# Peptides against a protein of PDB entry 6J54: the designs that were tried, part 28

Target 1, 223 residues: chain A of PDB entry 6J54
Amino acid sequence: NENLFASFIAPTMMGLPIVTLIIMFPSLLFPTPKRLINNRTISIQQWLIQLTSKQMMAIHNQKGQTWSLMLMSLIMFIGSTNILGLLPHSFTPTTQLSMNLGMAIPLWSATVFTGFRYKTKTSLAHFLPQGTPALLIPMLVIIETISLFIQPVALAVRLTANITAGHLLIHLIGGATLALLNINTMTAFITFTILILLTILEFAVALIQAYVFTLLVSLYLHD
Target 2, 42 residues: chain B of PDB entry 6J54
Amino acid sequence: QFQFTGIKKYFNSYTLTGRMNCVLATYGGIALLVLYFKLRSK

## One batch from the design tools (peptide; aimed at target 2 L32)

Design b2_p9_6_s1 (made by RFdiffusion4, then SolubleMPNN; from b2_p9_6, 7 letters changed)
Fold by OpenDDE base, seed 4:
Structure b2_p9_6_s1 (fold): chain B 223 residues (1-223), chain C 42 residues (1-42), chain A 9 residues (1-9)
Amino acid sequence: as target 1 above (223 residues)
Amino acid sequence: as target 2 above (42 residues)
Amino acid sequence: AILEALLLL
């Protein structure tokens, strides 16, 4: 069914990749504040950023606090792209695994290297959970090492799968609703109601996945 | 809180240093095994 | 690992 995945094809205009412009578009929604008292929209944005920043960075020391700008920009980017992707006929860059891997791998690598550089003892000790029976130590160290390398993949796949699945469900339920309009109007109405509820859920999922992605990056930084 | 003596003082799963040493020992052991099989095949 | 598993849900 080619029509199911048509919305996930990277859009081009006259052979030029318009995906770059789509990725850059969310930046226009977050203008830099220039006044002490800004517009209501900017004030709300700053308030949300302040709250999320305070919550996420509370676990970090002063060195970790330097990542606040990066993490807040990350959550704003992913969140905005996910929400914009729920608009009809919109393309969501975060449905592309390549996009999410492009974010996950460098950020994960940076957190891992930062951990080994500044907290070498703690980082190495994390490969062995506290209280492990002596006979299980070698095997568990191997498992934890493998787990470390799965982190960037899991980070990218989680975001990709959740957003992509939501888009597919909206498309399928929407298509079913249209097909049932001429068959059974009552069933079509039920399906349409489910579509509305699903859409509301996907708005929440879009924000949650952005938060989880950023939170996990932050957590890996803290080690 | 934990009082270990002997080898357990340096290799344990409770203290930070002990855990680190266990991890390093495991990696070292694996590296030696890989090296052994590599040299054996040559 | 447990936290990551819970977040996969």
Scores: peptide ipSAE 0.348, ipTM 0.880, DockQ to the pose 0.031
OpenDDE base, seeds 1, 2, 3, 5: peptide ipSAE 0.348, 0.340, 0.333, 0.347; ipTM 0.876, 0.877, 0.878, 0.872

Design b2_p9_6_s2 (made by RFdiffusion4, then SolubleMPNN; from b2_p9_6, 6 letters changed)
Fold by OpenDDE base, seed 1:
Structure b2_p9_6_s2 (fold): chain B 223 residues (1-223), chain C 42 residues (1-42), chain A 9 residues (1-9)
Amino acid sequence: as target 1 above (223 residues)
Amino acid sequence: as target 2 above (42 residues)
Amino acid sequence: AIADALLLL
């Protein structure tokens, strides 16, 4: 049982946490432009960032547009870490619930606090949906308040569960293919095909989870 | 705009102000209940 | 409403 989760243990070197270096590594993949006309790779990267920025920030007004840098950095960080985590024998920091809570709780609290600071009347009104019957108002406000506090937990658990489950499936199917190579090569080929299809799916999941995490933070800011 | 009279003017589920007041009233009610049980035990 | 729908994903 411990062997299944061995890939999720935080790696250390001589007792020092190399997890810090792993977290910092994706930053090297996104260099800042220094020229007016950059290389094709940097230009494509900037173009992708601009497209995603336009899609995510289209919901926000001018005041909400100030969060564009934070939200784009967040999606690039989570997306890059999730994709790098699919490399063989790699460690994915986003599989750790502690890390995802460390991102979700501060970002959620910041969005909620900014909402109450600048849109106090609207933010308080969101605890009661429009058109609710008078008798249901007290109970619904309580439920909506509980729902608010579940948001950071759901945000962290969704990311952790989806990425962790994907890694476990790749590990299990990969282990099964290796075991079947010496037993039945035809069945091993079938399981290997499934592994390839699953890996392609996990690349998509890695990007989708990064997008959903960032989008939900954006939506909480918009209220 | 919605036109309400009496108590419905301040407490309604349709207007923004009415919804805000309902939320504050519910929180106030819960706070009073908690205070009541706390004072009852002492 | 959109946030609630995305919470189910």
Scores: peptide ipSAE 0.337, ipTM 0.883, DockQ to the pose 0.031
OpenDDE base, seeds 2, 3, 4, 5: peptide ipSAE 0.320, 0.318, 0.322, 0.336; ipTM 0.883, 0.886, 0.885, 0.880

Design b2_p9_6_s3 (made by RFdiffusion4, then SolubleMPNN; from b2_p9_6, 8 letters changed)
Fold by OpenDDE base, seed 5:
Structure b2_p9_6_s3 (fold): chain B 223 residues (1-223), chain C 42 residues (1-42), chain A 9 residues (1-9)
Amino acid sequence: as target 1 above (223 residues)
Amino acid sequence: as target 2 above (42 residues)
Amino acid sequence: ALLEALLLL
């Protein structure tokens, strides 16, 4: 069991935290363009960022569109770290709940406070769904208030649980395939096929979780 | 679009202002209840 | 809020 969770321990070298370097590494994969006509790889990256930016900001007004840079940087960061985390024996910072809470709580609080500052009436009215029967109003307002405070926790736990669960499954199935190589070759081949299909699924999950995390933050900003 | 009279004008679940007032009234009621129990315990 | 719960699964 200790070997199962060994990949989730924060790595250090000579007592210095190498985690900071791991977090900064994905930034090197996305260089800033300096030419009018860029390389094919950079052009594809820019096209993808523009496409996702237009899709994400479609629900926001001009004032809300000022958050586009931050939200796009967030999705690129989480997405790149999740994909790099699928490399063999790699450490993914997004498997740490502390990191995800460190992103979720400030972003959530910022969206809530900006909503109360610029759209006070709409934000307060959001605690009561439209058309609710009068007798259910007090209880529903309480439930909606509790739901608001669960949002940052759900945001962090969703990302942590989905990425961590994927890593655990890959490790367990991978260990089973190696153990079955000497016992039954046919069964080992079946488990290896499942491992390949699972890794492909986890690549998709890694990108989806990055998108969902960023999308929910943007939806909270919209109020 | 929605025309309400009397108390329903200020406390309704259909208009933006009415919903806001209902939320504030609920929070105010809870705050008063908490205050009452705190003062009663002492 | 209910849609958020479905995304946890």
Scores: peptide ipSAE 0.350, ipTM 0.865, DockQ to the pose 0.033
OpenDDE base, seeds 1, 2, 3, 4: peptide ipSAE 0.342, 0.328, 0.318, 0.337; ipTM 0.869, 0.870, 0.872, 0.874

Design b2_p9_6_s4 (made by RFdiffusion4, then SolubleMPNN; from b2_p9_6, 7 letters changed)
Fold by OpenDDE base, seed 5:
Structure b2_p9_6_s4 (fold): chain B 223 residues (1-223), chain C 42 residues (1-42), chain A 9 residues (1-9)
Amino acid sequence: as target 1 above (223 residues)
Amino acid sequence: as target 2 above (42 residues)
Amino acid sequence: LVALAQLLL
């Protein structure tokens, strides 16, 4: 059991936290453009960012589109860290619930507060679904209020659980494959094939979770 | 499109203003209940 | 829409 969770321990070197460097590393993979016609790699990156930005910000008004820079940086950060976390013997910071809560709570609170400040009537009205029978109004308002406070927790736990579960499965099946190499070669080959398919799935999950996290923050901003 | 009269004009689940007032009334009711129990325990 | 997103994801 200790070996299973060893990959989730925050790495340190000489008593200094190298986690800070790990968090900053993905930023080096996305250099800022300096020319009108950039290299093919940079052009593809910019194109992907523009497409994602247009898709995510389509639901927002002009004032909401001011958040585009923050939301795009968030998806690029989470996506890149999740993909890099699938490298062998790598540490994924997004497996730490503390980090995800550190992102979720401030962003959620900012979106909720912005909603109450600029769209007070609409934000308060969201605590009651439209067309609710009069007798159910008090109960539904209470439930919707509780639901609001669960949102940041669900946002953080979803990301943490999905990334952590993926890593655990890769480690477990990888360990089983190695153990079966000396016992049954045919079974080991089947297990190895499953491991490859699972790894491909986890690459997709890594990107999807980054998108979902950012999308939900965006939806909360829209109110 | 929804024309309500009397109390239903201010407290309804169809209009934006009506929904807002229902939410505020619910929170006010809960606050009064909490206040009542606190004062009763003393 | 947010509730639907929470239900589906």
Scores: peptide ipSAE 0.144, ipTM 0.821, DockQ to the pose 0.030
OpenDDE base, seeds 1, 2, 3, 4: peptide ipSAE 0.135, 0.133, 0.107, 0.127; ipTM 0.826, 0.830, 0.831, 0.830

Design b2_p9_7 (made by RFdiffusion4)
Pose (drawn by RFdiffusion4):
Structure b2_p9_7 (pose): chain A 223 residues (1-223), chain B 41 residues (1-41), chain P 9 residues (1-9)
Amino acid sequence: as target 1 above (223 residues)
Amino acid sequence: FQFTGIKKYFNSYTLTGRMNCVLATYGGIALLVLYFKLRSK
Amino acid sequence: SIATVHFLI
């Protein structure tokens, strides 16, 4: 009975303040120069695009490359609005489940209607995988179509659920430091756990590769 | 002038990308179950 | 909750 942890019971609030200012704010963190040589703080933002525009370009290699100049604007928005919210009292719009159901459905159904306006047969004849055996036709086309309509729900719910799971361990491991007016040796170990966990919460950039890229496989497979 | 800088890009891909009616239908029906539960409290 | 659905619309 040496080190007794403590806890504080308090409501964890994902309130909803004025949001249309908070959305427009990580657009004016990125300027655009009308010059040749630029000013060494856009110049490491202009080099960070020319890397990851050479990885969502190399797989597709079609006349479906026209679509890929928008997919690098989808990686900077939720690459920024997941990184801004690590600050002390900031508010992330990709916490709420509302706009991610508007980010997945206007983009996911923009992919199944891409081959249906050009191919019209073989886009969902991709449901035919191989040289057809006979014992498993109805066990297949009720499976590969129930794992198609999962995809918009499987694209948006995987983003909201772990971004807001990073914010609760920031509060609860952080709120147990404030309520640790018991023995003071264990206060530093909970603090040291925090400053490791904030380094893991820069996997909020690593969860935008897993949004743009399974949107490219959900685009490269249909088209 | 927030148009003609990206007007060539719109009618290219808004043929399939501007289908927010399925989002509007899935959003408008999602408005109907929450007003109904508060009506029955 | 209603305000979230209004914002979704």

Design b2_p9_7_s1 (made by RFdiffusion4, then SolubleMPNN; from b2_p9_7, 8 letters changed)
Fold by OpenDDE base, seed 5:
Structure b2_p9_7_s1 (fold): chain B 223 residues (1-223), chain C 42 residues (1-42), chain A 9 residues (1-9)
Amino acid sequence: as target 1 above (223 residues)
Amino acid sequence: as target 2 above (42 residues)
Amino acid sequence: GLLEALLLL
């Protein structure tokens, strides 16, 4: 059991936390453009960022579009860290609930506070669904209030659980494959095939979870 | 366009203002209940 | 709320 969770322990070297360096590393993969006509790699990156930005910010007004830079940086950060985390024996910071809560709570609180400040009537009205029968109003307001406070927790736990579960499955099936190599070669081959398919799935999950996390923050901003 | 008269004009689940007032009334009611139980326990 | 619930399933 200790070996299963060894990859989730925060790495240190000589008593110094190297987690800070791991968190900063993905930023090196996305250099800032300096020319009008850039290299093919940088051009593709910029194109992807622009497409994602246009898609995510389509629901926002001009004031909400000010958040585009922060939301795009968030999706690039989470996406890159999740993909790099699929490298063998790598540490993924987004498997730590503390990391995800550290992102979710401030962003959620900022969106909720911004909504109450600039769209007070609409934000307060969201606690009651439109067309609710009069007798159900008090109960639904309470439920919707509780739902609001669950949002940052659900946001953080969803990301943590999906990434962590993927890592655990890869390690378990990988370990089973290695154990079966000396027992039954045919079964080991089947298990290895499943491992490859699972790894491909986890690459997709890594990107989807980054997108969903950022999208939900964006939706909370829209109120 | 929903046209409400009387109390329903201010407290309804269809208009934005009506929904807001219902939410505020609910929170006010809960606050009064909590206050009542705190004062009763003393 | 409904979208969040669907994403959790």
Scores: peptide ipSAE 0.291, ipTM 0.865, DockQ to the pose 0.032
OpenDDE base, seeds 1, 2, 3, 4: peptide ipSAE 0.277, 0.260, 0.237, 0.262; ipTM 0.869, 0.871, 0.870, 0.872

Design b2_p9_7_s2 (made by RFdiffusion4, then SolubleMPNN; from b2_p9_7, 7 letters changed)
Fold by OpenDDE base, seed 1:
Structure b2_p9_7_s2 (fold): chain B 223 residues (1-223), chain C 42 residues (1-42), chain A 9 residues (1-9)
Amino acid sequence: as target 1 above (223 residues)
Amino acid sequence: as target 2 above (42 residues)
Amino acid sequence: LILEALLLL
């Protein structure tokens, strides 16, 4: 069991947390543009950010567009950390539930608080869907309130579980392929093919989970 | 616009104000129940 | 409704 989870242990060097450096590393991959016409890599990055921004902020009004910077930074951070985590023998901070809760709870609380601050009537009315029978109102309100408090937990757990499960599968199948190389080369080739397909899938999952996380935060803001 | 009369005017599942009032009423009811059990235990 | 559906995914 320890060997399986060894890749998920937070790395330290002489007792100093390298995790901080790992978390800060993705910021170096997105430099701030200085020139009017940037090089190819920065231009592509800006183009991607613009595309994702247009998609995510299409739901929001002018007040919601204030959150564009926060949401774009969040998706870039989670996406970059997830992709970098797929490098061999790399540590992914997003596999730690504590980190994801640390992101989810403040963002969720901020969205809920801003909703109550500016749209008090609409936010309170959100606890009761339209057209509910009068007898079901108390039960439905209770369920909706519970659902609200589950949102940050579900948000964090979804991201953690998907990324962690993917990493575990890659590790297990990778270990199996190495073990089968000396036993049966044909079976090892099959397992290796599965590993390649799984890694491609995990790259997609890494981006999707980043997008879903930010989208849900955005959607909670919109209510 | 829905036209409601009487108690239905304030407690509607269709209007924004009615929905808000229903939510507040449910929370108030729960709070009163909690207070009742707390006072009963003493 | 869309919010709830996305939460379940």
Scores: peptide ipSAE 0.288, ipTM 0.855, DockQ to the pose 0.032
OpenDDE base, seeds 2, 3, 4, 5: peptide ipSAE 0.266, 0.230, 0.258, 0.266; ipTM 0.852, 0.853, 0.856, 0.847

Design b2_p9_7_s3 (made by RFdiffusion4, then SolubleMPNN; from b2_p9_7, 7 letters changed)
Fold by OpenDDE base, seed 4:
Structure b2_p9_7_s3 (fold): chain B 223 residues (1-223), chain C 42 residues (1-42), chain A 9 residues (1-9)
Amino acid sequence: as target 1 above (223 residues)
Amino acid sequence: as target 2 above (42 residues)
Amino acid sequence: AILEALLLL
């Protein structure tokens, strides 16, 4: 069914990749504040950023606090792209695994290297959970090492799968609703109601996945 | 809180240093095994 | 690992 995945094809205009412009578009929604008292929209944005920043960075020391700008920009980017992707006929860059891997791998690598550089003892000790029976130590160290390398993949796949699945469900339920309009109007109405509820859920999922992605990056930084 | 003596003082799963040493020992052991099989095949 | 598993849900 080619029509199911048509919305996930990277859009081009006259052979030029318009995906770059789509990725850059969310930046226009977050203008830099220039006044002490800004517009209501900017004030709300700053308030949300302040709250999320305070919550996420509370676990970090002063060195970790330097990542606040990066993490807040990350959550704003992913969140905005996910929400914009729920608009009809919109393309969501975060449905592309390549996009999410492009974010996950460098950020994960940076957190891992930062951990080994500044907290070498703690980082190495994390490969062995506290209280492990002596006979299980070698095997568990191997498992934890493998787990470390799965982190960037899991980070990218989680975001990709959740957003992509939501888009597919909206498309399928929407298509079913249209097909049932001429068959059974009552069933079509039920399906349409489910579509509305699903859409509301996907708005929440879009924000949650952005938060989880950023939170996990932050957590890996803290080690 | 934990009082270990002997080898357990340096290799344990409770203290930070002990855990680190266990991890390093495991990696070292694996590296030696890989090296052994590599040299054996040559 | 447990936290990551819970977040996969």
Scores: peptide ipSAE 0.348, ipTM 0.880, DockQ to the pose 0.032
OpenDDE base, seeds 1, 2, 3, 5: peptide ipSAE 0.348, 0.340, 0.333, 0.347; ipTM 0.876, 0.877, 0.878, 0.872

Design b2_p9_7_s4 (made by RFdiffusion4, then SolubleMPNN; from b2_p9_7, 8 letters changed)
Fold by OpenDDE base, seed 5:
Structure b2_p9_7_s4 (fold): chain B 223 residues (1-223), chain C 42 residues (1-42), chain A 9 residues (1-9)
Amino acid sequence: as target 1 above (223 residues)
Amino acid sequence: as target 2 above (42 residues)
Amino acid sequence: ALLEALLLL
């Protein structure tokens, strides 16, 4: 069991935290363009960022569109770290709940406070769904208030649980395939096929979780 | 679009202002209840 | 809020 969770321990070298370097590494994969006509790889990256930016900001007004840079940087960061985390024996910072809470709580609080500052009436009215029967109003307002405070926790736990669960499954199935190589070759081949299909699924999950995390933050900003 | 009279004008679940007032009234009621129990315990 | 719960699964 200790070997199962060994990949989730924060790595250090000579007592210095190498985690900071791991977090900064994905930034090197996305260089800033300096030419009018860029390389094919950079052009594809820019096209993808523009496409996702237009899709994400479609629900926001001009004032809300000022958050586009931050939200796009967030999705690129989480997405790149999740994909790099699928490399063999790699450490993914997004498997740490502390990191995800460190992103979720400030972003959530910022969206809530900006909503109360610029759209006070709409934000307060959001605690009561439209058309609710009068007798259910007090209880529903309480439930909606509790739901608001669960949002940052759900945001962090969703990302942590989905990425961590994927890593655990890959490790367990991978260990089973190696153990079955000497016992039954046919069964080992079946488990290896499942491992390949699972890794492909986890690549998709890694990108989806990055998108969902960023999308929910943007939806909270919209109020 | 929605025309309400009397108390329903200020406390309704259909208009933006009415919903806001209902939320504030609920929070105010809870705050008063908490205050009452705190003062009663002492 | 209910849609958020479905995304946890």
Scores: peptide ipSAE 0.350, ipTM 0.865, DockQ to the pose 0.034
OpenDDE base, seeds 1, 2, 3, 4: peptide ipSAE 0.342, 0.328, 0.318, 0.337; ipTM 0.869, 0.870, 0.872, 0.874

Design b2_p9_8 (made by RFdiffusion4)
Pose (drawn by RFdiffusion4):
Structure b2_p9_8 (pose): chain A 223 residues (1-223), chain B 41 residues (1-41), chain P 9 residues (1-9)
Amino acid sequence: as target 1 above (223 residues)
Amino acid sequence: FQFTGIKKYFNSYTLTGRMNCVLATYGGIALLVLYFKLRSK
Amino acid sequence: SSLLEVHFL
């Protein structure tokens, strides 16, 4: 009975303040120069695009490359609005489940209507995988179509659920430091757990590769 | 001039990308169950 | 606040 942890009961609030200012704010962190040689703080933002525009370009290699100049604007918005919210009292718009159901459905249904306006048969004849055996036709086409309509729900709910799960362990491991007016040796170990956990919460950039890229496989497979 | 800089881009991919009516239908129906539960409290 | 979040959708 040496080290007794403590806890504080308090409501964890994902309130909703004025949002249309908070959305527009990580646009003006990125400027655009009308010069040849640039000023060494855009120049490492212009080099960070020319890397990851050479990885969502190399798989497709079609006349579906026209679509890929928009998919690098989808990686900078939720690459910034997940990184800004690690600050002390900031508010992330990709916490709320509302706009991610508007980021998945206008993009996911922009992919099944891409081959339906050009191929019209063999886009969802991709439901036919192989040289058809006879004992498992109805066990297949009720499976590979129930794992198609999962995809918009499987694209937007995997973003909101773990971004806001990173904010609660920031508060609850951080709020147990404030309520630790018991023995003071264990206060530093909970603080040291925090400053490791904030390094893991820079996997909020690593969860934007898993949004643009399973949108490319959900685009390269249909088209 | 927030148009003609990206007007060549729009009619290229908004043929399939501007289908927010399915989002508007799935959003407008999602407005109906919450007003109804508060009506029945 | 949930109604305003559904209006925002």

Design b2_p9_8_s1 (made by RFdiffusion4, then SolubleMPNN; from b2_p9_8, 5 letters changed)
Fold by OpenDDE base, seed 5:
Structure b2_p9_8_s1 (fold): chain B 223 residues (1-223), chain C 42 residues (1-42), chain A 9 residues (1-9)
Amino acid sequence: as target 1 above (223 residues)
Amino acid sequence: as target 2 above (42 residues)
Amino acid sequence: TALLEALLL
């Protein structure tokens, strides 16, 4: 059991936390452009960012589009850290619930507060679904209020659980494959094939979870 | 499009203003209940 | 939004 969770322990070197360096490393993979016509790699990155930005910000007004820089940086950060976390013997910071809560709570609170500040009537009205029968109004307002406070928790736990579960499955099936190599070669080959397919799935999950996290923050901003 | 008269004009689940007032009334009612129980326990 | 959140769980 200790070996299963060893990859989730925060790494330190000489008593100094190297987690800070791990968090900063993905930023080096996305250099800022300096020319009108850049290298092919940088051009593809910019194109992907522009496409994602246009898709995510399509639901926002001009004032909401001010958040585009923050949301794009968020998706790039979470996506890159999740993909790098699939490298062998790597530490994924997004497997730590504390980190995800540290992102979710401030962003959620900022979106909710912004909604109450600039769209007070609409934000308050969201606690009651439209067309609700009069007798159910008090109960639904309470439920919707509780739902609001669960949003940041669900946002953080979803990301943490999906990334952590993926890593655990890769480790377990990988360990089973190694154990079966000396017992039954045919079964080991089948298990190894499953491991490859699972790894491909986890690459997709890593990107999807980054997108979903950012999208939900964006939707909360829209109110 | 929705024309309500009387109390339904201010407290309804169809208009934006009506929904807002219902939410505020609910929170006000809960606050009064909490206050009542706190004062009763003393 | 709540429905979308439920589908993503």
Scores: peptide ipSAE 0.261, ipTM 0.846, DockQ to the pose 0.030
OpenDDE base, seeds 1, 2, 3, 4: peptide ipSAE 0.252, 0.239, 0.202, 0.232; ipTM 0.849, 0.852, 0.851, 0.853

Design b2_p9_8_s2 (made by RFdiffusion4, then SolubleMPNN; from b2_p9_8, 6 letters changed)
Fold by OpenDDE base, seed 1:
Parts: structure tokens; sequence; C-alpha cells
Structure b2_p9_8_s2 (fold): chain B 223 residues (1-223), chain C 42 residues (1-42), chain A 9 residues (1-9)
């Protein structure tokens, strides 16, 4: 069991946590533009950021668009960390539930607080959907209140579980392929093919989970 | 716009104000229940 | 309702 989860242990060098460096590393991949016309890589990155920003912020009004910078930084951070985590024998910080909770709880609380500050009546009314029968109002309000508090937990767990599960499968199937190389080459080839398909899927999942995480934060802000 | 009269004007599931009042009333009811049990335990 | 659905997804 320890060998299975060894890839998820926070790496340290001489007792110093290098996890901080790993978390900061993706920021180096997105340098700030200094020229009017940048090189190809920076131009493509800016283009992608603009496309994603237009898509996610389309649901927000002018006040909601103030969160665009934070939401874009969030999706870029989570997406980049998830993709880099798929490198062989790499550590993914987003597999740690503590990290995801550390992102989810403050962002969720900020969105809820912002909603109550600027849209108090609408936010309070959100605990009761329209057209609810009078007899079901108290029960539904309680359920909606509980649902609100589950949001940050579900947000963090969803990201953690999806990324962790993907990594576990890649490691298990990868280990199985190596073990089968000397036993049965044909079965090893089949398992290797499955591994390749799974890795491609995990690349997609990595981006999707980053998008979903950011989208849900944005949606909670919009209410 | 819905036209409600009496208590339905303040406590309805269609109007924004009505929904807000229903939520506040529910929270108030729960708070009173908690207070009742707390006082009973003493 | 949309938030609830999004939470379930």
Amino acid sequence: as target 1 above (223 residues)
Amino acid sequence: as target 2 above (42 residues)
Amino acid sequence: LDLLLALLL
C-alpha cells in the first residue's frame, strides 16, 4: 500500500519542502508579455486565455467581470499543475486534498460573502426556489442551506478525486505493463495500448477539472 | 407580477421579498427551537 | 436549481 501511494507523498530535499517550488514552477511557464508582438508561444497562450475568459465571463455582468483576472489565474494554475503532474514520476500538488481545500474554501467564502454584500435579497431568496409549495418551504430551505455548505467540500473533493484516480490508474497499469514485459509480450502490448489511451484521457480530464473548478466558482459568484 | 393579499403577500414562494421572508422565518423558527431545547436542558 | 445541478455534476 505504501508503494502504491508513494507517488503522492510530498517530496522533500534535506528536510526542506520542495513542494513550494513545485507549486511555483507553473508560474514560470506563463511569462508576462513585454512586447507588442510577442513570440509564438506567448501569443498562443494569450490567445487561449482570451478565449477562455470570453467564455467564462459571458455569464457575468460588469461587476462580475472584475473577477476575470482571478478566475483566469485559477484555471491556468490548476490546468498547468494538472498537466505537469502527468509527467513521468512527477508529483501533482492538486492530488492533495489539503491544497484543493485551501483553494476552494477561500474562493467559495469570497463568492458567498460578495453575493451577500451586493445582492443580499437575491442571495437570501436563493435558499428557496420559486414556486415551492408552502408546506415544503421549511424543509427545502434547510436542504438548500446544507447544499450551500457542501459546495466547497464537493468542489475540492471532485478535483482531488478525479486527478488522484487518474494518477493511480496510470501508475497501476504502467506497473502492470512493465511486469508483463517478461511474462507475455502480447498482453503487455495490449496493456500498454490501454495505458496510452488512458494517459490521453487523463490529459483531457486534467483540463476539464480545471475548467469545472473555475466554472463552478464563477457560477457561485453569479448565483 | 403576482398580486397577493394578507399573509401571502409577505410569505410567498414567487416574489423575491416573499422568498426572503420565508427563509428568514425558517431560520428564526430553527433558532427558536434550538433556544427552547437549550432552555429546557437547564 | 442550476447551482444544484452543477454541484451534482
Scores: peptide ipSAE 0.248, ipTM 0.841, DockQ to the pose 0.031
OpenDDE base, seeds 2, 3, 4, 5: peptide ipSAE 0.206, 0.175, 0.201, 0.230; ipTM 0.838, 0.838, 0.840, 0.832

